# Peptides against a protein of PDB entry 5YCA: the designs that were tried, part 71

Target 1, 132 residues: chain A of PDB entry 5YCA
Amino acid sequence: RSLPAERNPLYKDDTLDHTPLIPKCRAQVIEFPDGPATFVRLKCTNPESKVPHFLMRMAKDSSISATSMFRSAFPKATQEEEDLEMRWIRDNLNPIEDKRVAGLWVPPADALALAKDYSMTPFINALLEASS

## One batch from the design tools (peptide; made by RFdiffusion4, then SolubleMPNN)

Design b2_p15_6_s3 (from b2_p15_6, 7 letters changed)
Fold by OpenDDE base, seed 5:
Structure b2_p15_6_s3 (fold): chain B 132 residues (1-132), chain A 15 residues (1-15)
Amino acid sequence: as target 1 above (132 residues)
Amino acid sequence: SAPLSLDELEALFEQ
């Protein structure tokens, strides 16, 4: 498949040690109509534009927001490019559409597959290892 | 009751 041409320079090196990123993750309880849910998040700032995005994990089942990964990795992507990638994820991975939060959420193994494609492996490893 | 957008969720996150 095709991915957007320009990638966030934060992800220039997929071989970085992930351990320094673990303490940068934060857990937060969010209240929903059906009750509280804990999210683990990692603030990722584009070193050139200084624009931040949060990578995020649902604490209960370790699902990762694939949509947030895509938006962080490809800051200049169009909505059409995002839609095409989300369709690819539906066709090739095992995403969940959650009632509480929008976008596609994928299990850890799928998140790591996407991380390899997006050159985000250290960041997703850190997010998965962080405490909730 | 529609789900929160990702932008709305991000806005709830503390520093």
Scores: peptide ipSAE 0.732, ipTM 0.948, DockQ to the pose 0.815
Fold by OpenDDE base, seed 3:
Structure b2_p15_6_s3 (fold): chain B 132 residues (1-132), chain A 15 residues (1-15)
Amino acid sequence: as target 1 above (132 residues)
Amino acid sequence: SAPLSLDELEALFEQ
Protein backbone atom coordinates (compact mmCIF):
# COMPACT_ATOMS: atom_id res chain seq x y z
CA ARG B 1 0.00 0.00 0.00
CA SER B 2 0.95 3.63 -0.41
CA LEU B 3 0.68 5.92 2.60
CA PRO B 4 0.64 9.71 2.21
CA ALA B 5 4.05 11.32 1.88
CA GLU B 6 3.72 13.95 4.61
CA ARG B 7 3.23 12.91 8.21
CA ASN B 8 2.25 14.94 11.27
CA PRO B 9 5.53 16.04 12.89
CA LEU B 10 4.04 15.11 16.26
CA TYR B 11 4.85 11.53 15.31
CA LYS B 12 8.49 12.02 14.33
CA ASP B 13 9.74 9.44 16.86
CA ASP B 14 8.00 6.10 17.36
CA THR B 15 10.27 5.08 20.24
CA LEU B 16 9.30 7.67 22.85
CA ASP B 17 8.17 6.68 26.33
CA HIS B 18 4.38 6.56 26.33
CA THR B 19 3.79 6.84 30.06
CA PRO B 20 3.69 10.67 30.23
CA LEU B 21 0.77 10.58 27.81
CA ILE B 22 -1.43 8.35 29.96
CA PRO B 23 -2.65 11.08 32.33
CA LYS B 24 -3.49 13.25 29.33
CA CYS B 25 -6.19 10.82 28.25
CA ARG B 26 -9.79 11.57 29.22
CA ALA B 27 -12.89 9.43 29.52
CA GLN B 28 -16.34 10.72 28.60
CA VAL B 29 -19.81 9.22 28.40
CA ILE B 30 -21.60 9.95 25.14
CA GLU B 31 -25.34 9.49 24.81
CA PHE B 32 -26.63 7.59 21.80
CA PRO B 33 -30.15 6.62 20.80
CA ASP B 34 -29.58 3.06 22.04
CA GLY B 35 -27.91 4.17 25.28
CA PRO B 36 -24.71 5.61 26.70
CA ALA B 37 -21.19 4.63 25.67
CA THR B 38 -17.87 5.64 27.20
CA PHE B 39 -14.96 6.82 25.06
CA VAL B 40 -11.37 7.37 26.09
CA ARG B 41 -9.67 10.06 24.04
CA LEU B 42 -6.27 11.70 23.64
CA LYS B 43 -5.95 15.16 22.15
CA CYS B 44 -3.07 15.27 19.67
CA THR B 45 -2.06 18.66 18.34
CA ASN B 46 0.09 19.09 15.25
CA PRO B 47 2.98 21.24 16.49
CA GLU B 48 3.25 23.11 13.19
CA SER B 49 -0.34 23.75 12.22
CA LYS B 50 -1.70 23.74 15.79
CA VAL B 51 -4.67 21.71 14.55
CA PRO B 52 -5.86 19.10 17.05
CA HIS B 53 -7.24 15.64 16.43
CA PHE B 54 -8.56 13.18 18.97
CA LEU B 55 -7.38 9.61 19.10
CA MET B 56 -10.19 7.58 20.58
CA ARG B 57 -10.98 4.21 22.14
CA MET B 58 -14.32 2.64 22.97
CA ALA B 59 -14.06 1.77 26.64
CA LYS B 60 -16.20 -1.35 26.52
CA ASP B 61 -14.26 -3.40 23.96
CA SER B 62 -11.07 -1.31 23.64
CA SER B 63 -11.65 -0.75 19.92
CA ILE B 64 -9.67 2.19 18.54
CA SER B 65 -10.64 4.42 15.63
CA ALA B 66 -8.26 3.60 12.81
CA THR B 67 -9.77 6.39 10.76
CA SER B 68 -8.92 8.94 13.43
CA MET B 69 -5.39 7.57 13.63
CA PHE B 70 -4.97 8.02 9.89
CA ARG B 71 -6.37 11.54 9.89
CA SER B 72 -4.09 12.56 12.73
CA ALA B 73 -1.01 10.98 11.19
CA PHE B 74 -1.54 12.36 7.70
CA PRO B 75 -2.94 15.89 7.89
CA LYS B 76 -2.65 16.55 4.16
CA ALA B 77 -4.09 13.24 2.99
CA THR B 78 -6.79 13.30 0.36
CA GLN B 79 -10.08 11.48 0.70
CA GLU B 80 -8.86 9.08 -1.95
CA GLU B 81 -5.77 8.25 0.09
CA GLU B 82 -7.91 7.69 3.17
CA ASP B 83 -10.27 5.43 1.24
CA LEU B 84 -7.33 3.43 -0.05
CA GLU B 85 -5.95 2.89 3.44
CA MET B 86 -9.34 2.00 4.88
CA ARG B 87 -9.73 -0.62 2.16
CA TRP B 88 -6.33 -2.03 3.05
CA ILE B 89 -7.41 -2.24 6.69
CA ARG B 90 -10.57 -4.09 5.71
CA ASP B 91 -8.56 -6.55 3.66
CA ASN B 92 -5.70 -7.15 6.09
CA LEU B 93 -6.87 -6.46 9.65
CA ASN B 94 -9.99 -7.05 11.73
CA PRO B 95 -11.99 -3.82 11.69
CA ILE B 96 -15.55 -3.29 12.74
CA GLU B 97 -18.01 -0.72 11.49
CA ASP B 98 -19.90 0.52 14.51
CA LYS B 99 -23.53 1.54 14.23
CA ARG B 100 -23.04 4.53 16.54
CA VAL B 101 -19.88 6.16 15.16
CA ALA B 102 -18.51 6.17 11.62
CA GLY B 103 -15.12 4.99 10.39
CA LEU B 104 -13.24 1.77 10.99
CA TRP B 105 -12.62 0.62 14.54
CA VAL B 106 -9.93 -1.97 15.22
CA PRO B 107 -8.99 -4.14 18.19
CA PRO B 108 -5.91 -3.27 20.27
CA ALA B 109 -3.49 -5.56 18.43
CA ASP B 110 -4.50 -4.12 15.07
CA ALA B 111 -4.28 -0.60 16.45
CA LEU B 112 -0.70 -1.24 17.51
CA ALA B 113 0.12 -2.64 14.08
CA LEU B 114 -1.22 0.53 12.49
CA ALA B 115 0.58 2.64 15.07
CA LYS B 116 3.85 1.14 13.95
CA ASP B 117 3.06 1.97 10.34
CA TYR B 118 2.04 5.52 11.24
CA SER B 119 4.82 6.08 13.80
CA MET B 120 2.25 6.56 16.59
CA THR B 121 3.18 3.73 18.97
CA PRO B 122 3.62 5.84 22.14
CA PHE B 123 0.26 7.52 21.65
CA ILE B 124 -1.65 4.31 21.05
CA ASN B 125 0.02 2.58 23.99
CA ALA B 126 -1.02 5.45 26.22
CA LEU B 127 -4.57 5.38 24.90
CA LEU B 128 -4.82 1.65 25.54
CA GLU B 129 -3.45 1.86 29.08
CA ALA B 130 -5.57 4.81 30.21
CA SER B 131 -8.47 4.10 32.54
CA SER B 132 -12.10 4.56 31.54
CA SER A 1 -30.47 6.40 12.49
CA ALA A 2 -27.10 6.97 10.82
CA PRO A 3 -23.91 6.88 12.87
CA LEU A 4 -22.20 10.05 14.04
CA SER A 5 -19.29 11.19 11.93
CA LEU A 6 -15.92 11.32 13.63
CA ASP A 7 -16.01 15.10 13.39
CA GLU A 8 -19.36 15.13 15.17
CA LEU A 9 -18.01 12.89 17.91
CA GLU A 10 -14.94 15.08 18.36
CA ALA A 11 -17.19 18.11 18.68
CA LEU A 12 -18.91 16.44 21.64
CA PHE A 13 -15.68 15.88 23.55
CA GLU A 14 -15.12 18.27 26.42
CA GLN A 15 -11.74 19.90 26.94
Scores: peptide ipSAE 0.733, ipTM 0.948, DockQ to the pose 0.803
Fold by OpenDDE base, seed 4:
Structure b2_p15_6_s3 (fold): chain B 132 residues (1-132), chain A 15 residues (1-15)
Amino acid sequence: as target 1 above (132 residues)
Amino acid sequence: SAPLSLDELEALFEQ
C-alpha cells in the first residue's frame, strides 16, 4: 500500500527508547451514555508545526485508535489518503468500530504493526505500557 | 446515540 509521503518529524526515529514516554501518558475517565470508560492518551506535538495530536488507548481492552495514529503520523494527509488507509486496515487487520468513539480502533498487536509502518513504535509501546 | 468524533474526544482530555 501507499502511505503519505510526508511524516511528522516527531516520528523520524523508530528505534528510540520508549520508556521516557510512559510517564507522559495520562488516564482519564470519560462519561458516555452507556457508562464511564477510561482512556489512556499521549499528547504528541509535531516539532515543526507545533500542532498536537493525542494517541489514545481504551483502557479496558487496550484498543488503540488507528485513525489518531494516522492523523498524527501524516499531518499533511488528505481525507482520501486517510480513507484509503482505513480501508486497508479493515481489509488486513482486526479493527473495531466502537459505538462511543469514531474511527477505527485496533488491538495491541495491530497497533504495533501500524506503528512500525508509521515509525511510531516507541510511542505506541509507551501508550500500551502506561497505567490506567 | 452517535459516537464522539476523535476531535471531540480530544477536546475532553485534560492537559
Scores: peptide ipSAE 0.732, ipTM 0.948, DockQ to the pose 0.794
Fold by OpenDDE base, seed 1:
Parts: sequence; structure tokens; C-alpha cells
Structure b2_p15_6_s3 (fold): chain B 132 residues (1-132), chain A 15 residues (1-15)
Amino acid sequence: as target 1 above (132 residues)
Amino acid sequence: SAPLSLDELEALFEQ
């Protein structure tokens, strides 16, 4: 597969210690028609553009938004590039499509695999370790 | 009932 050429400078180093990011994560309860759900989130701001994105985990099953990861990692990606990557995820990983929130959600192991590809490992490790 | 978009979910998050 082909990932977008330009990556968010926030993710320039995949080898950094993740532990300082853990306290930056926040949990929030969101109300849905079928009831409340807790999300753990990490605000990630592109240091050049100053545009923020949230990386996010469903607290109950630890699913992580792969779509949000992609959008954060590749700020200049086209919709076509996103669609191509989401198709790859469907074909190669174990995503779910949640009824409450759009995009593809993946289990922790898949999230870490994507994190390696997107150079986001410290951020996903922190998100997974944070309390809900 | 349609799912929230990711942008809509982000808009609901507090600081």
C-alpha cells in the first residue's frame, strides 16, 4: 500500500518514551441514543499548522479509531488516500464499524501495528495505558 | 439513527 507522502511533524520520532503522554489523556462520557459510552482521548496538535486532532479509544473494549489515527498522521491526505488506507485496514486487520461513531475502530494490537506504520507508537501506547 | 462523524465527536470533547 501507499501512504501519503507528508506526515504530521508531531510524529517525527517513533521511539520516544510514551509515559509522559499518559497524564495528558482524558476520559469523557458521551451520551448516545443507546446509552452512555466513555472515550479516552489524547489531543495531538500539529506543531506547524497548529491544527489539533484527537486520538481516541473506546473505554469498554479498548478499540481505537484508526481513521482518527490516519487523519492525525497525514494532515494533507486526500479522501481518496484515506479510502484506500481504510480498505487496506479492512482487508488486513480486524476493524469494526461502530453504530455510534463513524470510521474504522481497531483492537489494541491492530492499533499498535498501524502506529508503527504511521510513526505514532508513543501516542498509541499512552492512549492504551491511560485510565478510563 | 446515523453514527456521529469523527469531527462531531471531537467537537463534543472538552479541553
Scores: peptide ipSAE 0.733, ipTM 0.948, DockQ to the pose 0.809

Design b2_p15_6_s4 (from b2_p15_6, 6 letters changed)
Fold by OpenDDE base, seed 3:
Structure b2_p15_6_s4 (fold): chain B 132 residues (1-132), chain A 15 residues (1-15)
Amino acid sequence: as target 1 above (132 residues)
Amino acid sequence: APPLTLDELEALFEQ
């Protein structure tokens, strides 16, 4: 597969300590037609553009939004590039499509594999360790 | 009912 050429400078160093990010995560209950669901989120702001994205985890099963990871890591990616990566994830990992929220959601092990590819390991480690 | 988009969910987050 071919990932987009330009990456969010927030993720320039994949080896940083993740522990300072843990207390920056927040949990929030969202109401859906079939009942409430809790999401744990981490606000990630591109230091150059100042545009924020949220990385997000479903509290119930620890699934993480792979689509949100991609959009945060590659802020200038086209829809075609996103579609290509989502197809790769479907073919190589174990994603689910949730009825409540769009995009692909992946289990923790798959999220960490993607984090390595996107150079955002500290952020995903923090998101997985945060309380709900 | 269709699922929320990621942008719609993100807009609901308080901080």
Scores: peptide ipSAE 0.733, ipTM 0.948, DockQ to the pose 0.791
Fold by OpenDDE base, seed 1:
Structure b2_p15_6_s4 (fold): chain B 132 residues (1-132), chain A 15 residues (1-15)
Amino acid sequence: as target 1 above (132 residues)
Amino acid sequence: APPLTLDELEALFEQ
């Protein structure tokens, strides 16, 4: 697969300690037609553009939004590039398509695999360890 | 009802 060339400079170092990011995560209950669901999210701001994106986890099953990871990691990606990556995820990982929120959601192990590819391991580790 | 988009979900997040 071909990932976009330009990456969010926030993710320049995949080896940093994730623990300082844990208290920056927040849990929030969102109301849906089928009932409430808790999301844990981490606000990630591109230090150059100042544009924020949320990385997000479903508290109940710890699924992580792979689509949000991609969009945060690759701020200049085209829709075509996103579609290509989402197809790769479908073919190689174990994503779910949730009825409540769009995009692909992946289990923790898959999220960490993607995090390695996107150089955002500390952020995903923090998101997974944060309380809900 | 269709799923929320990720942008719509982000818009609901506080802080």
Scores: peptide ipSAE 0.734, ipTM 0.948, DockQ to the pose 0.801
Fold by OpenDDE base, seed 2:
Structure b2_p15_6_s4 (fold): chain B 132 residues (1-132), chain A 15 residues (1-15)
Amino acid sequence: as target 1 above (132 residues)
Amino acid sequence: APPLTLDELEALFEQ
């Protein structure tokens, strides 16, 4: 597969210690028609554009939004590039399509595999270890 | 009702 050429400079170093990011994560209860659900989120700000984006985990099953990971990592990606990557994820990983929130959600192991590809390992480790 | 978009969910997150 071909990933977009330009990556968010926030993710330039995949080897950083993730532990300082853990307390930056926040849990929030979101109300849905069928009841409340808790999400753990980490605000990630592009240091050049200053545009924030949230990485997010469903607290109940620890699923991570792969789509949000992609959008955060590749801020200049086209819709076609996103569609291509989401198809790759469907073909190679174990995503779910949640009835409450759109995009592809992946289990922790898959999230870490994507994190390696996107150079986001510290951020995903922190998101997974944060309390809910 | 359809699922929330990711943008819609982000908009709900408190600062």
Scores: peptide ipSAE 0.734, ipTM 0.948, DockQ to the pose 0.818
Fold by OpenDDE base, seed 5:
Structure b2_p15_6_s4 (fold): chain B 132 residues (1-132), chain A 15 residues (1-15)
Amino acid sequence: as target 1 above (132 residues)
Amino acid sequence: APPLTLDELEALFEQ
């Protein structure tokens, strides 16, 4: 598949130690019509543009927002490019479409596969290890 | 009700 040409410079080095990122993660309870749900999030700021995005995990099943990963990794991606990648994820991974929050959510193994593709491994490891 | 967009969820996050 083809990924967008320009990547967030925050993710220039996929080999960095993830440990320092763990305490930067935050857990928060969000109220939904069917009850509360806890999300763990990591604020990721593009060092050049200064635009932040949150990477996010559902605490209960450890599902991670693949859509948020994509948007953080590829700040100049078009909607068409996002749609193309989301279609690839549907065809090749095991995403879930949650009734509470939009986008594709993937299990930890799929998240780590995407992290390798997007050069985000330290950030996803930290997000998965953070407490909820 | 439709699901929250990711932007709407991000807007709820503190810090």
Scores: peptide ipSAE 0.733, ipTM 0.948, DockQ to the pose 0.802

Design b2_p15_7_s1 (from b2_p15_7, 7 letters changed)
Fold by OpenDDE base, seed 3:
Structure b2_p15_7_s1 (fold): chain B 132 residues (1-132), chain A 15 residues (1-15)
Amino acid sequence: as target 1 above (132 residues)
Amino acid sequence: SALLEEINEKLFTED
């Protein structure tokens, strides 16, 4: 597969220590038609554009939003590039189905695989280790 | 994703 050429400069170094990011994560309860659900979020701000994105984990099963990862990593990606990557994830990984939330969500192991591809390993490690 | 954008925006404004 082909990933977008330009990546968020926040993710220049995939080898950084993730532990300082853990206390920056926050739990948030969100109301849905069938009841409340808790998410863990990590604010990631592009140091160049100053545009923030939240990486998100479902507290219940630790599923991670692959869509949020992609959009944070590749701020100038086209919709076509995103669709292509999401199709690849559906065909090669193990995404879950949840009618309550938009985007494509994947289990922790798949999230870490994507993190390696997107150079986001410290951020995903922190998100997964944070308490809910 | 409209819902995902709404969630991100809501969480940002609540911080």
Scores: peptide ipSAE 0.032, ipTM 0.669, DockQ to the pose 0.318
Fold by OpenDDE base, seed 5:
Structure b2_p15_7_s1 (fold): chain B 132 residues (1-132), chain A 15 residues (1-15)
Amino acid sequence: as target 1 above (132 residues)
Amino acid sequence: SALLEEINEKLFTED
């Protein structure tokens, strides 16, 4: 597959220690029609543009929003490029269907595979290890 | 993703 050419400079080094990012994560309880669910979020700010994005994890099963990862990693990507990547994920990984939430969500192993592709490994490791 | 956009917008105001 072909990923967008320009990547968020926040992710220039995939080998950084993730542990300092763990306390930066925040848990949030969101109310749904069938009851509350807890999410863990990590604020990621592009150091050049100063535009923030939030990476998100479902606390219960550790599913990660692939959509949030892609949008943070590739700030200049078109909707068409996003659609192509999401299709690739559906065809090659193991996305989880949850009618309560939008976007494409994947299990931890798949999230780490994407993180390697997007150069986001420290951020996804921190998100997965954070308390809820 | 409408949900992701709404959540992000809400969190922008919380920070």
Scores: peptide ipSAE 0.033, ipTM 0.665, DockQ to the pose 0.269
Fold by OpenDDE base, seed 1:
Structure b2_p15_7_s1 (fold): chain B 132 residues (1-132), chain A 15 residues (1-15)
Amino acid sequence: as target 1 above (132 residues)
Amino acid sequence: SALLEEINEKLFTED
């Protein structure tokens, strides 16, 4: 697959200690037609553009929004590039369908695989480890 | 379904 050329400079180092990021995560309950659901989010601000994106985890099953990861990692990506990556995820990983929310969600192991590709490992580790 | 953008906007509030 072909990932976008420019990556968010926030993710320049995939080997950082994730521990300091854990307390930066926040949990919130959102009501949906099928009932309430808790999400854990981590605000990730591009240090250059100052544009924030939120990485998102479903608290119950720890599913991670691959869409949020992609958009945070590749701020200049086109819609076509995003669609291509999401198709790759569908074909190669184990995405979870949840009619309550938009975007493509993946289980923790897949999220970590993507994190490695996107150089986001510390952030995804923190998101997964944070309490809800 | 709830839009990702809406979720991103509404879920997080900093202290």
Scores: peptide ipSAE 0.037, ipTM 0.680, DockQ to the pose 0.315; fails the geometry check
Fold by OpenDDE base, seed 4:
Structure b2_p15_7_s1 (fold): chain B 132 residues (1-132), chain A 15 residues (1-15)
Amino acid sequence: as target 1 above (132 residues)
Amino acid sequence: SALLEEINEKLFTED
């Protein structure tokens, strides 16, 4: 597959220690029609544009938003590029379906596979290890 | 993606 050409400079080094990022994560309870659910979020700011994105994990089953990962990693991606990547994820990984939330969500192992592709492994490891 | 956009716009304040 072809990923967008320009990547968020925040993710220039995929080998950094993730542990300092763990305390940066925050838990948030969100109300849904069928009851509350807890999410863990990590604020990731593009150091050049200063535009922030939140990486997101469902606390209960540790599912990660692949959509949030893509949008953070590729700030200049077109909608067509995003759609192509999301289709690739559906065809090659194991996304879950949750009618309560938007975007495409994947289990931890798949999230780490994507993180390697997007050069954001430290951030996903921190998000997965943070407490809820 | 209404939920994702809403969450990303709700910036949390760090301690």
Scores: peptide ipSAE 0.032, ipTM 0.663, DockQ to the pose 0.289

Design b2_p15_7_s2 (from b2_p15_7, 7 letters changed)
Fold by OpenDDE base, seed 5:
Structure b2_p15_7_s2 (fold): chain B 132 residues (1-132), chain A 15 residues (1-15)
Amino acid sequence: as target 1 above (132 residues)
Amino acid sequence: MEELERINERLFTED
């Protein structure tokens, strides 16, 4: 597959220690028709553009939003590029279908595989280890 | 800021 050419400079080094990012995560309770659910979010700000994106985890099953990862990693991606990547994820990984939430969500192992591709490993490790 | 927050929040809600 082909990923977008320009990547968020926040993710220039995939080998950094993730532990300083853990306390920066925040839990958030969202109300749904069938009841509340807790999510863990990590604010990721592009150091050049200063535009923030939130990486997101479902607290209960640790599913990670692949959509949030892609949008944070590739700020200049086209909709077609995003659609192509999401299709690739559906065909090659193990996404979870949840009608309550938008975007494509994947289990932790798949999230870490994507993190390697997007150079986001420290951020996904922190998101997975944070308390909820 | 509001637009960016809206986009992030959209990932938690199905419309």
Scores: peptide ipSAE 0.037, ipTM 0.683, DockQ to the pose 0.140
Fold by OpenDDE base, seed 3:
Structure b2_p15_7_s2 (fold): chain B 132 residues (1-132), chain A 15 residues (1-15)
Amino acid sequence: as target 1 above (132 residues)
Amino acid sequence: MEELERINERLFTED
């Protein structure tokens, strides 16, 4: 696969300590027809463009939105590049089906694998460690 | 529309 050439400057260093990011996470309870569900989100602002994106985790099983990761990591990616990466994830990882939410969601181990590819490891570690 | 859906729609649209 081929990832987009330009990456969000926020993720220039994949080795930084993740612990300062943990208290930046926020929990949200959403009422669905089949009952309530809690999500944890982390606001990530591109230091150059000042455009924010939210990384998102389902609190119950720690599934993480791969779509949100990709959009945050590659702010200038084309729709074709995103579609190609989402197909790669479906073919090579273990995405979770959830009709209640948009995007492609993956379990924690897969999220960390993607985080390495996207240079987002501190942010995904913080999102996974945050309380709900 | 659920708040999460609104967040997702904003997140998944082009900047």
Scores: peptide ipSAE 0.037, ipTM 0.673, DockQ to the pose 0.186
Fold by OpenDDE base, seed 4:
Structure b2_p15_7_s2 (fold): chain B 132 residues (1-132), chain A 15 residues (1-15)
Amino acid sequence: as target 1 above (132 residues)
Amino acid sequence: MEELERINERLFTED
């Protein structure tokens, strides 16, 4: 697969300590037709463009939005590049399908694999460890 | 909160 050339400078160092990011996460209860569900969000702002993106985790099963990860990591990616990556995820990882939410969601182990590829491991570790 | 609303619209839509 071919990942986009330009990456969010927020993720320049994949080895940073993630613990300071944990208290920056926020839980949010969202109402759905079948009842409420809790999500955990982490706001990630591109230090150059100042454009924020939110990384998302389902509190119940810790599934993480791969789509949100990709869009945060590669803010200038084309739709074709995103489609290619999402197809790769479907073919190589273990995404879950939830009709309540958009995008492609993956279990924690897959999220960490993607985080390594996108150089955003500290942020995903924090998102996974945050309370809900 | 406007950004949160945008994210919710994008991420919490059926299908």
Scores: peptide ipSAE 0.040, ipTM 0.701, DockQ to the pose 0.111; fails the geometry check
Fold by OpenDDE base, seed 2:
Structure b2_p15_7_s2 (fold): chain B 132 residues (1-132), chain A 15 residues (1-15)
Amino acid sequence: as target 1 above (132 residues)
Amino acid sequence: MEELERINERLFTED
């Protein structure tokens, strides 16, 4: 696969300590037709564009939104590039289908694999470790 | 607006 050329400068260093990001995460209860569900969110702001994007984890099973990861990591990606990546994820990882929410969600191990590809490891580690 | 987008648009407070 071919990832977009430009990456969010927020993720220029994949080796940073993630622990300072943990307290920045916030739990959010969202109402769905079948009842409430808790999500953990981490606000990630592109230091150049100043555009924020929220990385999200389902509290119950720790699924991470791959779509949010991609959009945060590659702010200038085309829809075609996103579609290709999401298809790749479907074909190569173990995404979870949850009709309650949009986007493609993946289990923690897959999220960390993507995080490495997107240079987002500290942020995903923090998101996974945050309390709900 | 997709649910994911709606969720992302919801209030978030940093501290």
Scores: peptide ipSAE 0.041, ipTM 0.701, DockQ to the pose 0.280

Design b2_p15_7_s3 (from b2_p15_7, 8 letters changed)
Fold by OpenDDE base, seed 3:
Structure b2_p15_7_s3 (fold): chain B 132 residues (1-132), chain A 15 residues (1-15)
Amino acid sequence: as target 1 above (132 residues)
Amino acid sequence: MEELEKINRELFEKD
């Protein structure tokens, strides 16, 4: 597969300590037709453009939005590039089906694999370790 | 609050 050429400068160094990011995560209860569900979110701001994106985790099973990861990592990606990557994820990883939420969600192990590809490992580690 | 609304629309609401 071919990932977009330009990456968010926030993810310049994939080897940084993730622990300072843990307390920056926030839990959020969202009401759905079939009941409430808790999510954990981490605000990630592009240091150049100042545009924020939120990384998202389902608290119950720790599924993470691959779509949010991609959009944060590659803010100038085309819709075609996103569609291509989401197709690759469907074909090569283990996405979770959830009718309540948009985007493609993956289990923790897959999220960490994507994090390595996108140079987001500290941020995904923090998101997974944060309490809900 | 604006950011939360955007999150809800993009990730938790479907057209």
Scores: peptide ipSAE 0.036, ipTM 0.674, DockQ to the pose 0.116
Fold by OpenDDE base, seed 2:
Structure b2_p15_7_s3 (fold): chain B 132 residues (1-132), chain A 15 residues (1-15)
Amino acid sequence: as target 1 above (132 residues)
Amino acid sequence: MEELEKINRELFEKD
């Protein structure tokens, strides 16, 4: 697969210590037709564009929004590029289908695999370790 | 992906 050429400069260093990011995460209860669900979110601001994006984890099963990861990592990606990546994820990883939420969600191991590809490892580690 | 956008917006606004 071919990932977008430009990556969010926030993720220029995949080796950073993630622990300072843990307390930056926030839990949020969201109401759905079948009841409330808790999400953990981490606000990630592109230092160049100043555009924030929230990385999201479902508290219950620790599923991570791959869509949010991609959009945060590749702010200038085309819709075609996103579609191709999401298709790749479906074909190569183990996404979870949750009718309550849009986008593609993946289990922690897959999220970390994507994080490595997107240079987001510290952020995903923090998101996964944060309390809900 | 409207639901995802809604969630993100809601989460953002509740900060």
Scores: peptide ipSAE 0.034, ipTM 0.672, DockQ to the pose 0.404
Fold by OpenDDE base, seed 4:
Structure b2_p15_7_s3 (fold): chain B 132 residues (1-132), chain A 15 residues (1-15)
Amino acid sequence: as target 1 above (132 residues)
Amino acid sequence: MEELEKINRELFEKD
């Protein structure tokens, strides 16, 4: 597969300690037709453009939004590039379906695999370890 | 709260 050429400079170093990011995560209860659900989110601001993106985890099963990861990592990606990556995820990983939420969500192991590809490992580790 | 609204639109509205 072909990932976008330009990556968010926030993710320049995939080997940084993730623990300082854990307390930066925030739990959020969202009301859905079938009841409330808790999500954990981490605000990630592009240090160059100052545009923020939020990484998202479902608290209950720790599923993580791959779509949000991609958009944060590749803020200048085209729709075609995003579509291509999402298709790759469907074909190669184990995304889950949830009618309540948009985007493509993946289990923790898959999220960490993507994090390695996107150079986001510290951020995804923090998101996974944060309390809900 | 534009950020929250954007998150809701992008992540929680499938239509």
Scores: peptide ipSAE 0.034, ipTM 0.667, DockQ to the pose 0.117
Fold by OpenDDE base, seed 5:
Structure b2_p15_7_s3 (fold): chain B 132 residues (1-132), chain A 15 residues (1-15)
Amino acid sequence: as target 1 above (132 residues)
Amino acid sequence: MEELEKINRELFEKD
């Protein structure tokens, strides 16, 4: 597959220690029609544009938003590029379907596979290890 | 801020 050409400079080094990022994560309770659910979010700010994105994990089953990962990693991606990547994820990984939330969510192992592709491994490790 | 809010809304709110 082909990923967008320009990547968020925040993710220039995939080998950094993730532990300093763990305390940067925050739990958030979201109210849904069928009750509350807790998410863990990590604020990721593009050091050049100063535009923040939040990486997101469902606390209960540790599913991670592939959509949030992609949008953070590739700030200049087209909608067509995003759609193509999401289709690839559906065809090659194991995304979950949750009617409460939009976007494409994947289990931890798949999130780490994507993190390697997007050069986001420290951030996803921190997101997975953070308390909720 | 607007872009961030849009993404958050798209992830948690469906029309």
Scores: peptide ipSAE 0.035, ipTM 0.674, DockQ to the pose 0.109

